# Peptides against a protein of PDB entry 4N3Y: the designs that were tried, part 104

Target 1, 83 residues: chain A of PDB entry 4N3Y
Amino acid sequence: ETRDQVKKLQLMLRQANDQLEKTMKDKQELEDFIKQSSEDSSHQISALVLRAQASEILLEELQQGLSQAKRDVQEQMAVLMQS

## One batch from the design tools (peptide; made by RFdiffusion4, then SolubleMPNN)

Design b2_p29_1_s4 (from b2_p29_1, 17 letters changed)
Fold by OpenDDE base, seed 1:
Structure b2_p29_1_s4 (fold): chain B 83 residues (1-83), chain C 83 residues (1-83), chain A 29 residues (1-29)
Amino acid sequence: as target 1 above (83 residues)
Amino acid sequence: as target 1 above (83 residues)
Amino acid sequence: VLQPLDELEQRLEESERRLQELNAELQAL
């Protein structure tokens, strides 16, 4: 009967719309996850970059300290040998 | 008339299904984007961690070298003062 | 990196609009 076909099509349409709404919600959750993950990764990368930069500064200071210490030793040895 | 209602509902159902398919495709593209972005971030973070670790090893070596150099100077000075 | 996301967001908005239209049409029957 045509009346039964109308009712069936109305149900199918409601089911399709319900599934569409669910899919759209899932998509929005994925977008939110991408945004949050990107922010978290950016923060972590920035922290690691800052840590690497701090280490590089300390490396330069230590290298300079070693070179100066070597020069100081050589100078002290020369003075003691002359006296 | 009921026959016209059936045709209208059939069209609406086709449109709903087409939109659903499009939304499902968009969701899949977001999932693929999340996976790719996560892999890229993981690689970058791993590279920065390795760089930081290499710097830390070098820092420890330089600190040890500086301490040893200081001890060597003090020992040489003591020997020269005694002779 | 953000360009693909922005495009997907735009398509989502279009899908939401179309869904609302279909629901309104269904309710009017």
Scores: peptide ipSAE 0.091, ipTM 0.475, DockQ to the pose 0.008
Fold by OpenDDE base, seed 2:
Order: sequence, then structure tokens, then C-alpha cells
Structure b2_p29_1_s4 (fold): chain B 83 residues (1-83), chain C 83 residues (1-83), chain A 29 residues (1-29)
Amino acid sequence: as target 1 above (83 residues)
Amino acid sequence: as target 1 above (83 residues)
Amino acid sequence: VLQPLDELEQRLEESERRLQELNAELQAL
């Protein structure tokens, strides 16, 4: 009967709506989570990058200093050999 | 003394290298974490997409049924008015 | 990763529109 069919369809529609609303909520929560996680990770990565860069600079400076020191030692040895 | 300076610089260089290696390791771990998190999120999103699709199909079916029910009611009303 | 999310958003939006249409049809009965 048509009247009963309408009532059945109304119930089914409500059920579909409930399912949709649940899905929307779950999606929103996931989006928020990903956004937050991405921001946190980005900040952490940035900090690590800065630390790495600082280390690289230090390494380069030390290498330069070491090379100079080695040259100085070699020069001293040369002078000693001429004595 | 130059010889002592060289030894000092060598030690400092080793320390700098150790720091750099540590930083590189930490960065790699973070990248791996982000990658894994991204994959997990992707799978979750895919599941949600499927749920949304199922809801859409249900809605379309219900819409068609509802439209038919509406037509049936209208037809019944027309018959009643002719009686 | 964001692409599937964006697609989901679009599909959900379309579903919401369809729900609204169905509700309007129900009210017209």
C-alpha cells in the first residue's frame, strides 16, 4: 500500500541521513587530525633542519681550521729541516 | 702549540660530526613517521569515501522510490475525486 | 593524501544536497 510505502521510505531516508551525518563527522575529525599532525610535524622538521644547518656550518669551519693547522705544522717541520 | 691545536681541532671535528649524524638520524625518523601517518590517513580516508558512496547510492534509490510513491498517491487522489 | 580528502568533501557535499532535495520532496507529499 502506498501509504505504508511512504512511511517506510521516510524511515529509510532518516537512516540514510544518520549514516551520512556520521560519515561527515568522521571526515571532519580526520581532517582536523591531519591538519594538526601536519603542523606539528612541520615545526619539528623545521627545528631539525636548523640544527642540521648549524652542524654543517660548524663542520665546515672546523675543517677549514684543521686544514690551516695542518699547513702550519707542515711549515714548522720545513723550517726545522732547514736548520 | 700548533701540534696541540691540531689535536684539539680534530676532537672538535669529531664532536661536530657526531652531532650532525644524530640530527640526520632524528630527521629521518621524523620523515618516516610522517610517511607512515600519511599512509594510515590515506587508508582511513578511502574507507570514508566508500561509506559516502554507499550513502549516495542509498539516497538515490530512496529518491526514486519516493518520487514513485508521490506519483502513486497523486493517482489515488485523482481516482477518489472522480468517485 | 589530501586529494582523497578533497574528493570525499565533494561527494559529501553532493550527498547533502541530495538529502535536502529528498526532504523537500517529502514535505511536498
Scores: peptide ipSAE 0.063, ipTM 0.413, DockQ to the pose 0.033
Fold by OpenDDE base, seed 5:
Structure b2_p29_1_s4 (fold): chain B 83 residues (1-83), chain C 83 residues (1-83), chain A 29 residues (1-29)
Amino acid sequence: as target 1 above (83 residues)
Amino acid sequence: as target 1 above (83 residues)
Amino acid sequence: VLQPLDELEQRLEESERRLQELNAELQAL
């Protein structure tokens, strides 16, 4: 009968609504997670890039120092051979 | 004497060079790791975004379905009240 | 994921420090 149909539909509506609300919550949590993860990753990567750049500068300085030291040793060897 | 000094300097140079090469290698490995990590994160985030989009579509469909069901219930109730 | 990074960073820092020490020693000789 019509009344039974109404009751069935009401139940179906409640169930659908509950599922919808759950899905909405899950979606929101996922969006929040993505946002946070992206921000964290971005910040971390940026920091690491800066560190890498600092290391590059240091390596260049060290290479220059090594080159100079090598020249100094060669000069000393030349002096030794001439003595 | 000069010869002893030269030998000492040569040893120190070799040690410094070895360490420099090691540091260069470590730096390269770090850069490679950062690159890989960034790519992995990017891919993961992209996948999550796609999931969020899929959820959005589902939510829209559910909302439409819920709205339709609500209308159907209202119609049935009206029929019941008129009978 | 972070552990390998931390380890590499630590190794790099240690290596850089050692190089600085060696350079200082070379300059002092």
Scores: peptide ipSAE 0.059, ipTM 0.387, DockQ to the pose 0.015
Fold by OpenDDE base, seed 3:
Order: sequence, then C-alpha cells, then structure tokens
Structure b2_p29_1_s4 (fold): chain B 83 residues (1-83), chain C 83 residues (1-83), chain A 29 residues (1-29)
Amino acid sequence: as target 1 above (83 residues)
Amino acid sequence: as target 1 above (83 residues)
Amino acid sequence: VLQPLDELEQRLEESERRLQELNAELQAL
C-alpha cells in the first residue's frame, strides 16, 4: 500500500541525509586540512628561500674575501721575491 | 492523500541523492587536490633543502680557504717584519 | 593553489545551504 511506500521513502530519505551530513563533515575536514597544509608549506618554503638567500649573500662575501686574500698573498710574495 | 506524500518524498529523495552525489564529487576533488599539493610541496621542500645543504658545504669550503689565506698572509707579514 | 580551494569553499557553502533546506523539510514531515 501507499502507506508502506511512504515509510520506505522516509527511511531512504533519512539514510540519504545521514550520508550527506557525513560526507559534508568529511569535506569540511579536508578543506581545513588543505588550508592548514598550505599555510604550513608556504611558511616552510619561505623560510628555506630566505635561508638560501642568506647563504648566497654570505657566499658572495666569502668569495670576495678569498679573492682579496689571494691578491694580498701574491703581493707579499712579490715583495719577498724583490727583497 | 498518501499518494501526494509519496510523490513529495520521491522528489525529496531525488534531491537528497543529487546533493549527495555532488558532495561526494567535491570531496573526491579535495582529496585529489590534497594529494597533488602534498606531492608538489614535498618535492619543492626537498629541492630547497638540497640547495641549502649544497650552499652550506660550499660555505664551509670557502671559510676554510679564507682562514687558510689569512694565516698565509699573517705568516708572510711575519717574514717581512723579520727581514 | 588558492583559487581551486576558494571554488570548493563556495560549493561547500551552497551544499550546506541545500542540506539545511532538506533537513528542515524532513523535520517538517
């Protein structure tokens, strides 16, 4: 009878809505995870980029210092050879 | 009448299932996005870590070279002062 | 990276509104 059909459809609707609520909760958790992961990754990448840049600056300074030191040594060697 | 209720519930069930399918699709897209983002971030971070490590090694080598050069200059200066 | 997330957030908001409507209809039965 139609009454039995109504009861069956009500049950099916409840089941569908329960599943929908569960799926929406899972989706929200995924969004939260993506947001947090993206922020954490961005911060980590930025920190590593800054570290790399700092190292590059220091490398350039050290290279200049080494080049100057080599020139100074060569000049002193030339003076010694002339003395 | 119960027949009208059946029709209403059938419509509601169709709407609920349509929404469920949409939400499940959105959830799957989020999962795929998380997976891809995680892989990309991992690769980028790994590359930056390797670059930082390479820079650290080079910095150490340059520091050693600079220190040696300074010692050599100091030694030559001492020799000049003694001559 | 943010653009796909924003689009998904918008779809979630729409789904949430629709779910609330369905729940209200279910409760009214």
Scores: peptide ipSAE 0.091, ipTM 0.474, DockQ to the pose 0.009

Design b2_p29_3_s1 (from b2_p29_3, 18 letters changed)
Fold by OpenDDE base, seed 3:
Structure b2_p29_3_s1 (fold): chain B 83 residues (1-83), chain C 83 residues (1-83), chain A 29 residues (1-29)
Amino acid sequence: as target 1 above (83 residues)
Amino acid sequence: as target 1 above (83 residues)
Amino acid sequence: SVLEELERRLEESQIRLEELKKELEEAQK
């Protein structure tokens, strides 16, 4: 019966529309989450990179200090040997 | 006097070397963590993007189906009105 | 987690969408 089919199709249309709206919302929430997560990760990585760079500078300073200290020790040992 | 200074410098050198090794280890661990975190985030984001794209395709298909269903309902309503 | 919940919801939506597609296709026959 055509009337019954029309009623069925109207119901299906409403149900499909409801599902569409829900899926659109879910998609948007996912995209927003991805964006936020990516930005947060980017900021964290940037901060950690800066920290790593600071650590590298400290390492270079320590190496220079160690080299100087070694030279100072050698020089003073030479003085001791001469005394 | 000089002997005492040499002993002091030797201690300082050992302490500095210990600090250097510790800092080198810390730097390496930080770099490894950053790399791993970045890769993990990238993979996760890529997977989620693909999922979002699949969802978009489904939405488009659903919209097309809804449009067709609406047309079918309208056509059947017209037939009913003519009967 | 938020991510897990969204993933679950999306999966459920996908299943429902496929069902609706089949129903619409059958109705068009």
Scores: peptide ipSAE 0.028, ipTM 0.446, DockQ to the pose 0.017
Fold by OpenDDE base, seed 5:
Structure b2_p29_3_s1 (fold): chain B 83 residues (1-83), chain C 83 residues (1-83), chain A 29 residues (1-29)
Amino acid sequence: as target 1 above (83 residues)
Amino acid sequence: as target 1 above (83 residues)
Amino acid sequence: SVLEELERRLEESQIRLEELKKELEEAQK
């Protein structure tokens, strides 16, 4: 029967459209996931860079302290040698 | 007493040097970690991009399939209307 | 993983679409 055939084809078309919409959504979710993952990695790397910079500052302070201490020791040793 | 002062300063110098070496090591480990993390992230992102591209290809195929299905349905409906 | 699940869903979508096309083709016979 012609009408029944038409109804069947219409249903199939609707189902195909629904499937397409679902696939489009899935693709979008995948793209969003990639974007979020990239952003998270970027933030993590930035945080680690800041920590590295803090360590660099501490290292420089220690180097300065060491240099000063060395000078102080040398000065005191000179005093002792002259006594 | 001068000698006691020198000994104290020498100890301070040794302690400062030990701390410096420790900090240098910590800094290097942090730099290595950042480098490795960055490389790992880069590889992961590259892999995800490839998968996204595959999904894009699939979506295009599905869209083409849907378009064809729509045309086929329309053709069948036309045949039915003419019968 | 999220990625693997999405890839699976996309594959299922492709299979379903192909089934619909086959059914439509059979209806034309």
Scores: peptide ipSAE 0.039, ipTM 0.436, DockQ to the pose 0.023
Fold by OpenDDE base, seed 4:
Structure b2_p29_3_s1 (fold): chain B 83 residues (1-83), chain C 83 residues (1-83), chain A 29 residues (1-29)
Amino acid sequence: as target 1 above (83 residues)
Amino acid sequence: as target 1 above (83 residues)
Amino acid sequence: SVLEELERRLEESQIRLEELKKELEEAQK
């Protein structure tokens, strides 16, 4: 019966629309989460990279200091050997 | 006294070398962590993006279906009004 | 987690949407 069929379709349309709106919302939330997560990860990685760079600078300074100290020891050893 | 100074420098060299090795290890571990974290995040984000894309396709299909259903309902309503 | 919950909700919605799509298609026959 056509009238019954129309009523059925109207209900289905309403249900489908409700589900559509819900899915659209969920999709948007997921996209927002992905964006936020990506940004957070990027910031964290950047911070860690900067920390690694700072460590590298310190290592270079230490290596230079060690090299100088080694030279100083060698020089002093030479003086001792001559005295 | 030179001999005492040499001994002091030798100790300082050993201590500095130990610190250097430790710092180098820490730096390497940090770099490894950054690499692994970045790869994991990238894979996870890629998977989520694909899921979002699949949802978008589904939403588009549903929207088309709803539009068609709406037209069908309108047509059936017209038939009912004429009978 | 927030991600897991959103993924779950999205999957459930997708399943329901496919069902509705099928029902609408059948009703239009």
Scores: peptide ipSAE 0.034, ipTM 0.445, DockQ to the pose 0.016
Fold by OpenDDE base, seed 2:
Structure b2_p29_3_s1 (fold): chain B 83 residues (1-83), chain C 83 residues (1-83), chain A 29 residues (1-29)
Amino acid sequence: as target 1 above (83 residues)
Amino acid sequence: as target 1 above (83 residues)
Amino acid sequence: SVLEELERRLEESQIRLEELKKELEEAQK
């Protein structure tokens, strides 16, 4: 029956379109995931860099402290040698 | 007593040096971790990009398939109308 | 994983589309 065949073909076409739209959605979700993952990684790396910078500052302070300590020891030893 | 004072100062200096070396080690470990993490993330992102590209190819194939399906439906409907 | 799931869904979509094409071909006979 012609009418039934037409209806069947229309349904099949709709199904094909639905499949395409679904695939496009899936692709978009994948792209969004990649973008989000990249951003998260970037932010985490940035945080780690900040921590490294903080450690660098601390290191510089410790180096200054050590240098001063060495000077203090030398001075005190000189005083002792004079006494 | 002079000797005791000298020994005390030497100990203090050693402690300062130990602190410096420890901090330098910690900094280096942090830098190494950052580098490794960054490389790992970069590789992972690259892999994800490749997968996205594969999905793009698939989408194009699906679009071609849908277009063909539409043409097929139209042709079949035309045949039905002629019968 | 999320990626594996999406890849699976895309593959399923491809399979379904091929099935639709076959059905259309059969309907034309």
Scores: peptide ipSAE 0.036, ipTM 0.436, DockQ to the pose 0.023

Design b2_p29_3_s2 (from b2_p29_3, 17 letters changed)
Fold by OpenDDE base, seed 3:
Structure b2_p29_3_s2 (fold): chain B 83 residues (1-83), chain C 83 residues (1-83), chain A 29 residues (1-29)
Amino acid sequence: as target 1 above (83 residues)
Amino acid sequence: as target 1 above (83 residues)
Amino acid sequence: SPLEALERKLEESQIRLEALRAELEAAQA
């Protein structure tokens, strides 16, 4: 009976160990994924922010250009109307 | 000729406006993408962190169980050896 | 500036991400 009990305990121990190993693997995979995802997202977002900022600068320049162009057109139209 | 100059300026203005509109669209798309990506990543990472934490708790429990099981097996083996 | 507002929101998001990274690091320790 004792021998059978030991065998049962050994089996239970093996099963528990298998579960532990599996869970350890799962945890590690999740941690790795989180780390990689975080790094990727951070880099991606940073790059996109820089692009957006570049676009903003361009927009400001274009807006200034448009305003000036509009003024120039208006001035020339005034001259044309006088002719 | 003033009229031709006005026409040229009008064309330039249209071209500048087209560029402005395109750039505005591009900027908006980038901003939307950044916002969505950030939200998605945040939610995903949070969920994964919770899963990792759950696994950690399970690991701790399994480790405790394994330690106890090992002790139990050792005790039973000692008894068996005495028999 | 709407872009500045977005940048601020993004910064807040980065802070949240950093917190998550810290939590992950703690879990890995």
Scores: peptide ipSAE 0.028, ipTM 0.412, DockQ to the pose 0.053
Fold by OpenDDE base, seed 5:
Structure b2_p29_3_s2 (fold): chain B 83 residues (1-83), chain C 83 residues (1-83), chain A 29 residues (1-29)
Amino acid sequence: as target 1 above (83 residues)
Amino acid sequence: as target 1 above (83 residues)
Amino acid sequence: SPLEALERKLEESQIRLEALRAELEAAQA
């Protein structure tokens, strides 16, 4: 019956709209999560890289210091042998 | 005294080497952490993007369905008015 | 679209991550 069909279609339309709204909300939540996650991850990685670079600089300085110290020890040993 | 200076330098050299080894270990740990973090983050982000895309496709389908449903309801209402 | 914009940002992030991985790999070689 036509009247019944109209009522059925109206119900289906409302249900479909509800599903759309729900899905839109879900999508938005996912986008928000991705955005926040990416920002957090980016900041974290940048900070870690900087820390690693600081360690690299320290390592280079220590290596140079060690090399010089070794030379100094050898020089002092030579002096000791002369005396 | 030269002999005492040599002993002092040897101690300093050992201490410096200990610091170097410690710093090298710290650097390696940071590199490992960055590597693992980046891999995990990359995989997670990719998965999230795919999910978001799936939602987008569903949204488009729902929108099309809603538009059609609206048209169908209007058509049925027109038929009802004729009867 | 907002989603496309987000995807672009994520892609840029992935490129940066790949560069970082390459640097780490080179450092360990």
Scores: peptide ipSAE 0.024, ipTM 0.391, DockQ to the pose 0.047
Fold by OpenDDE base, seed 2:
Structure b2_p29_3_s2 (fold): chain B 83 residues (1-83), chain C 83 residues (1-83), chain A 29 residues (1-29)
Amino acid sequence: as target 1 above (83 residues)
Amino acid sequence: as target 1 above (83 residues)
Amino acid sequence: SPLEALERKLEESQIRLEALRAELEAAQA
């Protein structure tokens, strides 16, 4: 009868609502995880990028130093050959 | 003398070159690590985003179902009250 | 995306590093 149907539908409604709430919670947790993961990765990569940049600066300095040293050797060799 | 100076400078040049090569290698390894880390993070986040989107779709479906169920209950209750 | 931005920076760094390698090789030639 109608009354029995209503009670059945009310139960179904409660079940559906519970599932909805559960899914909402799960989604929120997932979003939080994604956000945290992204931030952590970003921070790590940023730190590593800075380290790479430092190495790049060092390389540039070393190249300049090497070039200068090469020139110095060549000049000294020229002097030697003149002697 | 000049010859001794040249030999000393040549040694310094070799040492500088070795340091340069070492630093270049280190930087390459760092870049490779950063690239791999970034790709891994990106893939993970993408997968999680897809999962979140699936949950979102489910939530929308559940909300619609819940709304319909609520309406059905109300209609049945109305019938009951008329009886 | 901040992650994409970092990837772009990395790519730029790689280009610069490659240039440095090329310069070193040229100097050694």
Scores: peptide ipSAE 0.053, ipTM 0.403, DockQ to the pose 0.050
Fold by OpenDDE base, seed 1:
Structure b2_p29_3_s2 (fold): chain B 83 residues (1-83), chain C 83 residues (1-83), chain A 29 residues (1-29)
Amino acid sequence: as target 1 above (83 residues)
Amino acid sequence: as target 1 above (83 residues)
Amino acid sequence: SPLEALERKLEESQIRLEALRAELEAAQA
């Protein structure tokens, strides 16, 4: 009876330890996933920031170019009209 | 002897179960964190991508406008030169 | 501007992600 109880408890302990190890492994995998996912998201966001900044710079240059073009046209028209 | 072994195993089993429950709770918290963070990041990144694309489309339209403006200037100059 | 707004949102997102990473690292330590 006591011997049977010992054997039962030993089995239960082994089963509990097996489940513990599995759960610990699963937890570690989740931590790794979180870390990787966070890094991936961070890199993607950084890439989008850089793209936005590049587009903004180009936009500013185009706007400046348009303004200059208008000035150049006005000057050319003035020259032609008095030539 | 056997009785002492039973008591020891019972204690070990309780300790193992306590650790198991703690680990399971930690795992669940990580799962919840992953789910929430992944959904938030996914939606936000998607929205930012769309906005970035819209800005780039606008940039392309401005580039087209600039090209057209240059063509218009050339036409105006030609007309003035032969008037 | 719309681009500036986008940049601000991206920056805010980056800050949030960094905070989450920091929390994760702290929890693991």
Scores: peptide ipSAE 0.024, ipTM 0.398, DockQ to the pose 0.047

Design b2_p29_3_s3 (from b2_p29_3, 20 letters changed)
Fold by OpenDDE base, seed 1:
Structure b2_p29_3_s3 (fold): chain B 83 residues (1-83), chain C 83 residues (1-83), chain A 29 residues (1-29)
Amino acid sequence: as target 1 above (83 residues)
Amino acid sequence: as target 1 above (83 residues)
Amino acid sequence: SPLEELEAQLKASQIRLQELKAELDAAQA
């Protein structure tokens, strides 16, 4: 009868609401996790990029030094040949 | 004397080369790590986003169901009042 | 250079991640 049907629908409504609230919570947690994870990753990557760039600068300096050293050796060898 | 100086410079050159090679290796490792890390993070985030989107769809369906259920309850109540 | 390319790729990735973050923030609002 109508009354029992109403009670059944009320129960269904409560169940739907409970599921909705649970899903909303889960969604929020996932979104928060994604946000935090992306920020952490971005910061880490930025730091690593800076480190790599520093290494690149060092490499350039070392290459220049190596070239100069090579020239210096050649110059000294030339002097040796003249002596 | 010149010969000793040449030998010294040769040693310095070897040392410079060793340092250069080491730095090149370190740089490459960092770059590889950054690349792999970014890919891993991107994939993980994408998966999580998909999951969040699925949750959003579910939420929308639940909300619609909830609204319908509410309407159904109201309709049944109206019938009850008429009986 | 390979490093420059990597940096560019990482920057692009970071931008995309920021966009996703913004979208999520908007969805939460």
Scores: peptide ipSAE 0.027, ipTM 0.427, DockQ to the pose 0.048
Fold by OpenDDE base, seed 4:
Structure b2_p29_3_s3 (fold): chain B 83 residues (1-83), chain C 83 residues (1-83), chain A 29 residues (1-29)
Amino acid sequence: as target 1 above (83 residues)
Amino acid sequence: as target 1 above (83 residues)
Amino acid sequence: SPLEELEAQLKASQIRLQELKAELDAAQA
């Protein structure tokens, strides 16, 4: 009968709404997570990039230093040989 | 009347289901985004790790080279002084 | 060394991301 149909539909509607609320909540949580995660990741990556860059600079300096040291030693050797 | 109520509830149910589908789709898209974003971040971090490792290796090599160079120079100096 | 620390930090971050991915994959399986 129609009354039974109404009751059935009411139940289905309640169930649908409950599921909707749950899903909407989950969605919001994911959005919040994405936002926060993105910010955190961005900060961390930036810091790591800077550190990596600093390390590379140091390496370049060391390479230059080594090259210069070699030259200096060679020059000193020449001086000694000429003394 | 009951018939009108049934029709109203049917409409509400359809609307709720439509919204549910939309929300579920949105949620899935967010999940996919998170997954993809995490992969992208992972790849970027992995690249930075490799870069750091390469730098570390180079640094160690340079340090060893400098140490050896110092020893070699000292030895050569000794030879020169003894000649 | 600073580089070693950087590697450790990067590795830890990578592990965390991999774990997150695994969780997502599991949830979607």
Scores: peptide ipSAE 0.022, ipTM 0.342, DockQ to the pose 0.046
Fold by OpenDDE base, seed 5:
Structure b2_p29_3_s3 (fold): chain B 83 residues (1-83), chain C 83 residues (1-83), chain A 29 residues (1-29)
Amino acid sequence: as target 1 above (83 residues)
Amino acid sequence: as target 1 above (83 residues)
Amino acid sequence: SPLEELEAQLKASQIRLQELKAELDAAQA
């Protein structure tokens, strides 16, 4: 009968609303997580890039030092041979 | 004397080379890590975006269902009142 | 929608990450 139908529909409505609220919450949490994850990743990558750059600078310095050292050795050897 | 100087320089050269090789290795590892991290982040974000989209679709469906349910309840109430 | 905006932001971030990857690959070559 109509009364029972109404009550059934009211229950369904309440259930739907509950599910909606839950889903809204879940969605928000997901969005927040995504945002935070993205920001964290960005910051981490930036830090790592800077670290890589520092390594590159060090490599360049070491290469230059190595080249100079080689030249110095060659020079000293020449002097030694002439002595 | 010159001989001792040469030997000293040779040692310095070897030490410099060792440091260079180590730094080269470290740099490569860092670059690899950065690359992998970037790729992982990209993939993760993509997956999360898809998940968020699914949530949005679900929300839309739930909202539509809720609206329909409300209308149905209203209709049934009207019928009940007229009976 | 806010979600669409977030997706757009994330997409932009992904593009940036891809660029970074490309730069890194180039540096390694």
Scores: peptide ipSAE 0.021, ipTM 0.414, DockQ to the pose 0.048
Fold by OpenDDE base, seed 3:
Structure b2_p29_3_s3 (fold): chain B 83 residues (1-83), chain C 83 residues (1-83), chain A 29 residues (1-29)
Amino acid sequence: as target 1 above (83 residues)
Amino acid sequence: as target 1 above (83 residues)
Amino acid sequence: SPLEELEAQLKASQIRLQELKAELDAAQA
C-alpha cells in the first residue's frame, strides 16, 4: 500500500536525521579532541626540548669545568713536587 | 697549605665528575622521554584523524541519503495524492 | 650532535602535528 510506504519512508527519514545529528556531534567531539591533543603534545614537546637544551648547556659547562679542574690539580701537584 | 689545596681540588674534581655523570644520565632520560612521547602522540593523532575521516565519510553518506529520502517521500506523497 | 638530530626529528613531528591540526580546523567549518 502506498500510504504504508509513505509512512515507512517518513520513519526512515526521521531515523536518518537522528543518526545524522548523532554523527555530527561525534565528529565534532573527535575533532575537538584531536585539536586539544595536538596542542598539548606540541606544548609538552617544546617544553621538553628546552629542558633538554638546558641539560646540554650544563653538560658542556661541566665538561669544561672538569677539564680545567684536572689541569689545576696537575698544576698544584707540580708546585707541591717543587717544594 | 699546598697539600691541603691539592686534596681540596681532588675532592672538587670527584664531585664534578659525579655531577657530570648524573647530568649525562638525566639528559639521556629526557631525550628518551621526548622520543617516546612524540611517537605516542603521533600515533594517537594519526589514529584519531582516521577515525574523524571515517565519521566525515559517514556524515556525507547520511546527508546524501537524507536528501534522497526526502525526495523519495515527496515523490510518494505526490503519488498518493494522485490516487 | 645526537641531541640536535633528535630536536630536528621532534620539530618535524611537531610540524606534522600542526598540519593535522590545521586539517581538523578546516574540517570543523
Scores: peptide ipSAE 0.026, ipTM 0.426, DockQ to the pose 0.050

